# Peptides against a protein of PDB entry 7UQJ: the designs that were tried, part 9

Target 1, 160 residues: chain A of PDB entry 7UQJ
Amino acid sequence: PELYQNFNITPPRGVLFHGPPGTGKTLMARALAASCSSDERKITFFMRKGADILSKWVGEAERQLRLLFEEAKKHQPSIIFFDEIDGLAPVRSSKQEQIHASIVSTLLALMDGMDNRGQVIVIGATNRPDAVDPALRRPGRFDREFYFPLPDVKARFKIL

## One batch from the design tools (peptide; made by RFdiffusion4, then SolubleMPNN)

Design b1_p8_5_s3 (from b1_p8_5, 4 letters changed)
Fold by OpenDDE base, seed 4:
Structure b1_p8_5_s3 (fold): chain B 160 residues (1-160), chain C 160 residues (1-160), chain D 160 residues (1-160), chain A 8 residues (1-8)
Amino acid sequence: as target 1 above (160 residues)
Amino acid sequence: as target 1 above (160 residues)
Amino acid sequence: as target 1 above (160 residues)
Amino acid sequence: MELKRVFD
């Protein structure tokens, strides 16, 4: 309690984990979920991959996102983790751009529609924060960003 | 050496980490690299993503794979980690199928060409082991597989 | 706020992350640091490795620990992360035992000396919680422990 | 991955 109060951590509606690949973004999201769960109060962890949202949910991606957020809301407290969220960014083909734009717009709306009192945290992970639509990085969305540095080669070599 | 000697682990030429997304495959690979490094004997950790091999190395993917293995050999002991190695699998377009087939064939050859005495370990991680070319899963290649279960929903919900 | 309030998390002076190597302890510590940082309120993350405290700070380890805690206090809110904190445990040589005992005693004193109102969290990570001096695991020190299970033992035993 | 809280 006091830790978060003292840190002036307004619970972000969204947290963006970014950094070089393999810096542990996905693991961190799971670990956060873990540390936030107690035996008494389990957090529901939802995971989707940005590329899967586009490829597997063709024509239904927006609906699947809505269902995901509804399910997360139903199972509060919950974490929605989007791995490779930059995979929702527009790709070069005009048809893909429109599809991506629609999915991104849906995600924006879902994040904006989250009551600040909701016990739903959205975590996006990306290796390319600059490829994430800036609209997703605005206040009330992924308004908190965490850089996962490569443990500098020295620190990594000390871990190695 | 001693760690592998003591576990009677014949150093696999390749290890396939598979399991649902976010089960810690990438992290485990890094941690293995870490645990195998001592202050005296640093292991060089090379990481590539399967999708990046296709997308970033368009037309040079085979060459880049060769260079990667050469560099890993030069910096022994080393780990080559391929995240999302299923991303090297053929995709639906015939042109992409040929490109993927070429890249996969190169990877096969590189793994086959590794001297068993070499201190190079290849780790592939995938969420879709069935999407990995079966040829990669044969003895002398990714001949060891480790399933990263979802920490059962309960365990994951206890982490969550 | 509410997420932590509901978990009755009194901010521990110290949290011990323990579990088999590569289960994501170091990663979790960084993610906690990240999640506790906002754009408005950055948390300073200090990282040291237990073995480095002994090997790099020979003869000055106690002083370096004091400086670390002072710096962390100066840059509140902060996290001090000790990776491989069991590396501070006595090793077989009598001379090393005395050195380790001195370092551990200094760490104990530093943790005891932290005002409970201070915005400094200490995280220790170890693969060998039983090798961590029990004195460090007492209330007001590393009084909270988080087990990082292997993504099931079977999967890891297949990896090893 | 389960983070089991071992102690308070």
Scores: peptide ipSAE 0.000, ipTM 0.243, DockQ to the pose 0.051; fails the geometry check
Fold by OpenDDE base, seed 2:
Structure b1_p8_5_s3 (fold): chain B 160 residues (1-160), chain C 160 residues (1-160), chain D 160 residues (1-160), chain A 8 residues (1-8)
Amino acid sequence: as target 1 above (160 residues)
Amino acid sequence: as target 1 above (160 residues)
Amino acid sequence: as target 1 above (160 residues)
Amino acid sequence: MELKRVFD
C-alpha cells in the first residue's frame, strides 16, 4: 500500500524490467529500493538470480521461493528482485515442463497470494521478455513492464 | 520534505555513492532524478565534478559552491550531484590543508545549513569513500552510503 | 574476427563511445564484454584511464601502451577500454605537442598494427569527441562512433 | 526511458 500510496497506484504485484544485458536493470532496482528506503521506513531488498534458484535448488526451488516470499513479508516493506527471471520461469518447453512448470506455478501462486495490502514489490529482470512464461505477465503479477533500451538503439544496430 | 515525504523520510541531506569506476553511479543519480521527476514536479539536476571545481575555481570554489546551493534551493526540488567528490574534498592532507580545508568547510556549512524543509538532495559519487573527508560522512551530511558493486563480480572474475 | 563474426562486420579496430558524462559508456563497454563472453569464450577486459596513463607514466606511457596491447593480444579475445581517451590523446596543442604527440603516435601505430585477424577491440570513451586527435578517428582506428545520449533527452529538458 | 511508469 504505502510504497504505492505515495504514487496513488494500486500496487502492481510485479514489475518486469527487460532490455539488453548491461542496461542497468539491476542497478535501477537497487536504486529504487534505496530511494524508497527512509530512516523511518527501511525497505529490505532481496536479490535472487533465476538460474541460481533453479540450478542450486532443483529439488527445493519451490520451498526456497516460499521462504523468500515469507521473509519478504516478514521484512515489509520489501523488494524481491529476480535477476534473469527467464532462467527461473522459462516459457514452458516440453522437456523441462514438469520442474519448470512446478516452479513457475509456485511463483504464480506466491504472487497471486500477495494480499494487495502487502508492501512487497517483485521486480523481475530479463534480457528476453518473450522467454518469460506469459502467465507471469498477467494482471496482478508482472503486469508492468519497463524497457531498458541500450543507450542509442542506433548504436546497437551499428555494432550488431 | 516532499521528495522524502513521498517516502516518510527525514531527508538525508546527502547520499554517498561509492564503488568501482564504471558501476553507473552517475547514471543512477540521473535515473533517480528522472524517476522522482513527474510532469507536475520537475526535479532540477545539478552536476559538478569535484576535481573541476577545485582546479577551475581554486580562488572561487567556495563562492561557486554557495552559488550552486543557492541555485539548487531556488530550483527546488533539486539534486546536486558531485561526481568524483574525493577530488573536491580529499582527506585533509597536511600540504593541501588550507585550500581544501576551506572548500570542505564551506561544503560542510552548506550541507548543515540546508533546512530540513529543503527539497535539495546532495549526491556525492566516489571510487574511494575512504578518500572523502570523514566530516562529510557525519549525520546530516552524506549520512547514507550506497555501494555500487561491479555488475556481476563473477563476470569480473571471468573477464579478469 | 569472431567477436565481429557475430556481427558480420569487418572488425573496426576501434570504437569511440562519446556523450555526456554519466551516460553509461563504461558500463556499456563492460556489458558488451560480458555479453560477448560465453563459458566457451571468455573475453578479457582491459580498462585504462587516459589521464592516468599520461600522468602516471609520463616517461613510460609508450611502453605501457605497448605492453597493454601485447597483453590484450596474448589474452584474445579481448577488449581494451580507454576511459577519458581525450586525456590520453588530446588534440595536438603546441605546448604539449611532443610528449602527447609521441603517445598518440604510439597509440596510432598500435591500432594500425593490429592485424584485422586479431580479436582485440579497442573502445575509447570521451565526453568530447572533438577533443580527441582526429588522427585517431580515421579508418582502421576509432572509425566507429557511438553517441550515448542522456537517458531521456526530454527528461533532461525537464530536469535542466 | 519512461522511468515514470514505475511510479505511475
Scores: peptide ipSAE 0.000, ipTM 0.308, DockQ to the pose 0.052
Fold by OpenDDE base, seed 3:
Structure b1_p8_5_s3 (fold): chain B 160 residues (1-160), chain C 160 residues (1-160), chain D 160 residues (1-160), chain A 8 residues (1-8)
Amino acid sequence: as target 1 above (160 residues)
Amino acid sequence: as target 1 above (160 residues)
Amino acid sequence: as target 1 above (160 residues)
Amino acid sequence: MELKRVFD
């Protein structure tokens, strides 16, 4: 939050965490959720996987997304974390592309439909930002992106 | 390597990182790799997924494991990180059980066959330590285990 | 940053990371620094220790803090990370209490004096949030706090 | 340093 505000950048509705595997995207999302709860105000953390949205929610993905956002709104302040959000990427089948397009459309509508006063934050994590549907990366959606670099030796020096 | 030496503890052949998803297992493995790299001594980090060992290496899994360990030995000091090592778990088919048993046998043999003087460390990460083949958790293999708890909701709120 | 804005919470000038030793406070601070660097915009990361501010900067602590903030402002976007910020705590001597009070006063003034448009973020890490001067924890300073829970004693033991 | 202290 402060990093972007201190940079005079308007807060996104959604935040995209991207970078190589094991760079701490999920850890950060969890750390952020834990960090925003005070003793007076507990944040509810919802977690879903992009691949689960496609594979486990076959035929219900849109409904489950709606329910997720409704529940997040009901339990605000809340964070919705989509791990592996690039797992929403279309598989090489026309049927999966249609399902993908529908799910993405629903997610877009849900993100766009969030009241700016709503205490719901959406975080997406990906190892492949270019595999994330560009529609999700537009203003009002995942319009802020955090690159999680490999902790190279350089990252140890720059991050130490 | 150095971490264990600094503790005057004999380095394990393998280390099992276990805990809920997004607790920093992969991050820690990478951080350890980066931490043990000096300007004089760079550690090579190899990463594989347990599910990929079964699914992507169909018919070559054993060979690919052998090559991985050979390459790790060639590029020592090195870390081999197996993400989702519980993805080696046998699926509910006799054929997959046989493939699993063969792959696990190969991994066991490779871990057992490492020279104690070798600067190769194996790290396995799992969300389900009980789903990891017990043979992998025996002495000389993943005989050290690290539990990565959920950053409590309290930690999560204080980082936002 | 954005998490706070999305919750309609004013971003802090400083963020306090607190939790037991080795819970990833420094790792997170560094990960945040690395994550906010794009190819187009590199963030400069400054690190100081609270104990060093007292012990190494004897007689110059205030000047060194001023120079640090000036340099951070010059190299913005930047992060100033104070590790062990509870190391600014007064030791059991009236002279150290005076030095502490002076250093804290300087840090407060520097944090209060930062333009809201400045791309400088201050992160403090502590193992003892109650040992951090309450003045540092007020609005406009370290007014956001992140609790880093122990990775359960099991995780710490298994990474050691 | 810190990883050493966490793991030392």
Scores: peptide ipSAE 0.000, ipTM 0.323, DockQ to the pose 0.138; fails the geometry check

Design b1_p8_5_s3 (from b1_p8_5, 4 letters changed)
Fold by OpenDDE base, seed 5:
Structure b1_p8_5_s3 (fold): chain B 160 residues (1-160), chain C 160 residues (1-160), chain D 160 residues (1-160), chain A 8 residues (1-8)
Amino acid sequence: as target 1 above (160 residues)
Amino acid sequence: as target 1 above (160 residues)
Amino acid sequence: as target 1 above (160 residues)
Amino acid sequence: MELKRVFD
């Protein structure tokens, strides 16, 4: 309840942070996790990098995703942050298709399977939102997107 | 509209970021400014340090605050970020009272004088929220507060 | 001058931001770039990801690094931010040694070749400082290190 | 402290 009220998102929706590299996506996710923790309610923050799941857990990526979501549910209220989620969930049309398709399918199922009463938020961060499987960007999944623009050098940061 | 939609704050409200030093308050403010900028709508980010206004502009601090708010209004949508706002707006009971009282009074008037249609957000950051004049923390001013907890000091920031 | 004064670094020194994923390294680098930009002095922010240079520019990584440093010098004052610099500059003892050794050697030469009068700052970010070639961490290169700890989950943020 | 709002 409160966690989702603070995010203005209905459970179990995900949030996609996208924008150029170093626009603060990861920091925002941590700041959100931190700021959503209260003295009374500690939010558990889980971080995974998309490419790390693929590279470290070849053949067990699906199991590791399941464990992550189970652990997040066990430690609710919680945030799952996927950094570089485009590395985890590439568009299905990329030729490394079959393994990626299974991982994406698992992530889809895990997001769809979250109980609306659960206090688990999923945040994905990417520099390439168009490289993320569109299925992840559908309602009930990463159905909210936040663009992190480049601090426009034209926007005069007058630090006076 | 969009700036305030992104902040879900009604103009002319301020946000107080508070928490121990190095908790990412300034970084969050910049990340927010960045994230609220779109390709279509560039947000102008103004940064001032409370202590700098007092030290650099002795006797002109009020004028500099006015100029800052005028410039922010001129360049709307905009964010005014006051870092170390407790240096600008100490509690009136502190013996350096008279000069600080004038500056605080000016800031109060500037925040109160913002048109609800204006697209200017004020963010204050402090390590000492209790050192900020309570008048600034009233509705229509810094009426929203965000606590930034310490990153666990046990993770030794070895600044080598 | 001003850029380096703000960083308290003498040219041509680099800064290594290290700490767990999502501790705000990238965002700090951007916030610094933004904060050092004034209306009179716009800082150009260059971002590269270590792994992207290796993967996208196989055989041209050295050339791309040279172009990056030339462009940064041309657009001074500037910041070069290497995200995941451990992906660019792995420790020389790793078996993919020869290609990485050339890239690291090029980066070393580029950092050493920066004129002290130049207004180019290099920031590297890594989750694994021990995976960064020690040669990059020598005086005149990344000779300043900032640790970014995990936001301690124990510090319960109250999002009110 | 509703972080809610940055993401609207």
Scores: peptide ipSAE 0.000, ipTM 0.224, DockQ to the pose 0.129; fails the geometry check

Design b1_p8_5_s4 (from b1_p8_5, 4 letters changed)
Fold by OpenDDE base, seed 1:
Structure b1_p8_5_s4 (fold): chain B 160 residues (1-160), chain C 160 residues (1-160), chain D 160 residues (1-160), chain A 8 residues (1-8)
Amino acid sequence: as target 1 above (160 residues)
Amino acid sequence: as target 1 above (160 residues)
Amino acid sequence: as target 1 above (160 residues)
Amino acid sequence: MELVRVFD
């Protein structure tokens, strides 16, 4: 595949890293966070885990997401990394998952509410891109996707 | 886990990367080194290997460590990466390991003697954090630790 | 191994990443591209795949390589990443491979023709450094090589 | 995706 990209600290953008387990998604997110940092320009890295948000913030997950985005904005330039974002924002398949639906709605609103002048990047990592709510994968949210393939014989990474 | 970090070329700090073999510790260290580099601000990367220090610098390891830190200071901003640092600084378990004890003592002194105004970062990588002398893992030395987990089903990296 | 390096956006240089499948060569190239980018200084990343160049650009591969280098120069500072470069530039072993020979000749000429004042880095990744035409591995071309070892018990990366 | 090595 032909790939052309400007690597910038982009205005608030969602980037989805997806691929099988152990393909370096989290490694890449950390590399990104450190790479754009200098002595002059510090980048603040926030890390959360999707399943841990649901389990640790039961009843407060929405508030904690709001606070996280506020903190990221206060400490800009910043990166918010959601590891296992499929655990946070599962596909709205079952009508019974009201709690999940609310958290996802909050995340959607927070991503939509990003001031394009802000320097907050959101990186989501998942092994199951199809398990992430498609609403998150729309323009203005996680509108860039990077596939992290398995270590195959040819080490083929595709950026989508 | 909740993780908040400023990714800077921090003042002289030790960072310990630990995790199973092949979890990208060395990859990350190299990524860090290159990431903080620009055309304006070059970062010098020094790489040493713990087992190679002991084997190649037999009788001179202490002097070579001193010289390495001096060179890193002269070429600041710089990163010193010790791959397999458990090979350099084993836990002080056996009274018979005087040579190891001396090398470890030198490394401790060099880390303690870092001018906090200097731009020398020390990164240690190990598969066996419990095999590293606990004295190295104290505040002012390797006081930050990053766990590089195995590629699990969820690609969960934890920064500790 | 002792390794000392200044990490700069170097003048036009070829860097060869080599090692077994899945050792993070492509991950590293992408990490590099993003790390040298800031809000002030955007780096443009071009990615191509050796086998895809041969298969997709049948009869036009030479022209497409020329255009790629021209685009990279226009969008400097830039990185051209060739994944699986052994697929593009096989060793000139068989006299019958005229098409491969022509593409390799074009790539050689493009690398030799790089203005040393330009900010275009070429990164080649391969699992088979011995399958890459030795002419590409000469000074002024891919004159730096980085070995990406397997995740061994000691996570030993060597930069050569 | 961020820098893993810049070669000078």
Scores: peptide ipSAE 0.017, ipTM 0.183, DockQ to the pose 0.058; fails the geometry check
Fold by OpenDDE base, seed 3:
Structure b1_p8_5_s4 (fold): chain B 160 residues (1-160), chain C 160 residues (1-160), chain D 160 residues (1-160), chain A 8 residues (1-8)
Amino acid sequence: as target 1 above (160 residues)
Amino acid sequence: as target 1 above (160 residues)
Amino acid sequence: as target 1 above (160 residues)
Amino acid sequence: MELVRVFD
């Protein structure tokens, strides 16, 4: 068995941050955006909540996703952060979820259509990675997953 | 409502990390500092606890803040991290808090006085963002806020 | 007491991430690695669990550590992340822990032997920093410690 | 935002 799988981490087109509610997924995404921004190279950060896209853009969610990716491409280098992405791209449970299926399909197509040269990183955050459509978790999409675990209560900061 | 708030992540003059005790705010600040440091460009990290500034520097807190910002400017690129910033800059509750008001006013002036070209980032961490003086949370100061939520216990790391 | 400890964040040879289970230590290490990687400069990330090194490499753990550091040096810039490092480098409790003592001694020697010019960062994550051999927490080794605290449940994300 | 190679 090849001991050292050199996982050549190509810049993921997509990174899935998953872990229980409040693990700092959103925080990390923003911290990454902040850390990668220099005076010479500002990163544009786009934040959307998955559930908000569905609820606020009933019938326009696909168009809004396209516009989001276009705007992110226009303002690259950029990060698109989908908070609660399980609300945007639920696992396809039934034939009745055509709207969700269409939104997921649009997101898949947008992620697949990102040129490898595009300085657009997509970060999806979820508390339920198993509720995210497995198609989004394939290579060229959210092909990296970062788990955000829970910590234990009372411990005080000592940072040296 | 302007759909695509391009949060052009300019290097924030100030970033507020807020969330319950032990959300990783301080850790994130240090991780950012570590991640932005290359062999060619070392970031200088200044850490202060808000409560410690008040308790250790009674009557000198303003001067110490000024010196901190001067030292940070001298050693830029730099990060000033205020842990427990709600201890440094409490909400102005009474006329008797003139000392706190003065320290807050000094911090405000220092943040406002940072040249836009200064590679000094101020990170404030608090468990109580509502206990931070709202004046610090205005544009040009802590104009970005990152929430650090709590995560749920038993979930094991799978990071791909 | 020198007021302004300019923590010149030199790239630490070793960084200890400590905090309760699930504080996001592993996540942070990966986020750092992801953030430091550009299209021009890819960072190689090596992940090992301390307990897995002991359990999977009984009698070869020292050799595997050497190979890991060699591979990291070969593929620099790189990050070696030891998750659960307290499993790899437990506090020397008894004379019977010669195997653990040897693995710890190997890790110490590898960290000490890293040329200051090496773009290899070692991150150790632990839930029990006091269970990590204090020798690893000395200058030139894990000379920086980042605490990962617990956050409080119910607070909703407002990220500006 | 650059590539971390994860080596197992």
Scores: peptide ipSAE 0.014, ipTM 0.209, DockQ to the pose 0.105; fails the geometry check
Fold by OpenDDE base, seed 4:
Structure b1_p8_5_s4 (fold): chain B 160 residues (1-160), chain C 160 residues (1-160), chain D 160 residues (1-160), chain A 8 residues (1-8)
Amino acid sequence: as target 1 above (160 residues)
Amino acid sequence: as target 1 above (160 residues)
Amino acid sequence: as target 1 above (160 residues)
Amino acid sequence: MELVRVFD
């Protein structure tokens, strides 16, 4: 326990997994959560879908996000995985700006408010990185990005 | 149990994951650790950052490396993951030769001293494979390398 | 180049990735393929879905498997990834025994016939390891298994 | 491509 506390492995506050649908973003986030869990070090994995947050928590999405981050902190080390995060945090310049502005602002504040000492990692997955609010992609938020390319079913992937 | 003992599957003592920042090296190491853990077969995952070993274990880094390898052996099957290993094992010809020489030598000796029968895998991740001491990249050490290409946002990764 | 030839690192002929749906198996196989490709060492990644082989190659599945393995050998180093391999190689004791027996037998023969000198790795992914023919899980075939646990939303993943 | 032999 103690030796891991002193390693200020500031986990990236956020990691953005992006790439076409079915490229394994959600899958990798899950595998990460699994792999980082040991018998001695259990990682709590929180999964939410962006679209589900907007659709299921209409009018309470901000509160539910706050609660999610609080639970993640309470159960640290933890991973918060937002699948389809483009559904949660659309580009501000989109026609949906007014509807999602408070949710985006809340998520920004929650990511900014994550103490570098907390063992909470946020992973966002999207098929459309360009649809994610650029403010979320700044340092201290989703400041790391991982692209997941499509394996085209037909094509011999020559891994160049 | 028994059938695996007879297969002299000499695990690579070390695998080097290299590629640009944010290409998934740490992610893959973690996911490998997860994937290799079954309900019946628990893999212990040890993570250290190279720079953290140097900065946090100033004057004790060699001892901490020895202890890490001993713990990994004790908790086998295990993975030792060195994130940013170029921070731990810089090229000997670098101006940091004097500061890191003992750490590099210790890591070399620990990797060389890993019994081929031990279920301990070492994974090093780096953004700069050329900054890693070539002695670590020799057979019986990090003798396997995995390149993680940058996912450029536009390009279908032709995994060639 | 040359030093890799002398290391009789018999890559496991096959690795079985198993675990619940959406746990990372296909993703890991792809990420492994990507990671193992360097600028200097390109790995050819062949992906097939088990169910697609059965459904799309009805009556020619054996030939297509042979061609796949020949192509993989021709383009070595290579990975053959069978996604949903339980769809390709169901348990022989299943009621589908007669329909798939020739395909399973062909895959067994192809895996057995992989020269230990060949740089061809086979990865099978399944959500149902118990649905895969046990003959494929024997030494010299899928003799390595990687479990991908479900991140249950609530549970700390104890990678036990 | 060196598969990391994860010890089964």
Scores: peptide ipSAE 0.000, ipTM 0.200, DockQ to the pose 0.111; fails the geometry check

Design b1_p8_5_s4 (from b1_p8_5, 4 letters changed)
Fold by OpenDDE base, seed 5:
Structure b1_p8_5_s4 (fold): chain B 160 residues (1-160), chain C 160 residues (1-160), chain D 160 residues (1-160), chain A 8 residues (1-8)
Amino acid sequence: as target 1 above (160 residues)
Amino acid sequence: as target 1 above (160 residues)
Amino acid sequence: as target 1 above (160 residues)
Amino acid sequence: MELVRVFD
């Protein structure tokens, strides 16, 4: 929020970075975290992967998400970066779909529970915006989407 | 030089990477260094920061630059990457301006002293190309400039 | 290979990009693809994720890998980028370990089957190089490793 | 850091 107030931008609770892989989504999230931190005002950058949430935190993913948001809130101003948030998408198994549904529901609740006055920004990055649960892309959640085009490879190639 | 000969490009003694922060200048410099090394032909990648040259090498900066160029020449093919070369720009104090002038003069002399047949490439990265001494941007020095656009941040900014 | 022949560099069949998340491994791979293509010589950039290979291609992963390598060879000069190649690592289940072993074995065979004269480069990216099967890190495979340090976020924070 | 070339 204040991070975006510094940009005169209405603080999204979440921003979705989408675009082809290697378009610099992760780099931009880090660059934004870096650009928004000063010597006087360090922004704490938290990073998780959607795939790690599903695979490593089996049975504790919801708790780890809550802890992440609590820690981010405790260390505000902060950015939570979910890399490959489409990796929260269910793998094609009903049991993974249920686990996914719980994790996504927890993430939704955590995003909805963020006070607009908080200095926590959530950035999701994906190569597949259409694979991101539409509920995450609603107002008050990842309500802002940034397309990362392939850095116009042609424009760089012409100079090399 | 040969690195650029491989691109059918007249080897610049220096390349200026410029663009907004987090546009991948440092990443590209590393990528180029990575892309140019092999198991058989390792490119030695030297990295320094403009700010570190001013702050850490007070009274020895010119010597450290000379040593860096000598080491780069000794370990050719090599890349010298100056990150934040605009950080060689004086902070607004006359004493830092004099130190800067000496450091910049040394860098100019070192770049001018590179034989075009040498396999040393100098890359400067900056977020502020206009803060880079114009003398560095002349033919035979940082005579090639690469703009790193914000991955189309305008399209992004409209959504934030 | 010709991509590296253009650099007088022995073409690695594979390069491992490793380092902390968001250090720009994916961006680098794209930047390299971008730096190596010209208007006249387009490099075809193929990208897959380790996690997608395991999760989406259950029962067809080996075939999809073969198709990917065939397509890359057909569209040479080309780069195959495996993002999160550590995501080919088994999730801690014996059945996933067997699937992993088959996929990894297929990838090994495909990398070993690349003619050194081919214009296909394989880049693997991981945050966990130690989680990458050591067999992938052997000569003739991912025999080159690039560490992507965290862009020293502290040094960026001081300037922003 | 040793960097290795991947692309043309």
Scores: peptide ipSAE 0.000, ipTM 0.212, DockQ to the pose 0.131; fails the geometry check

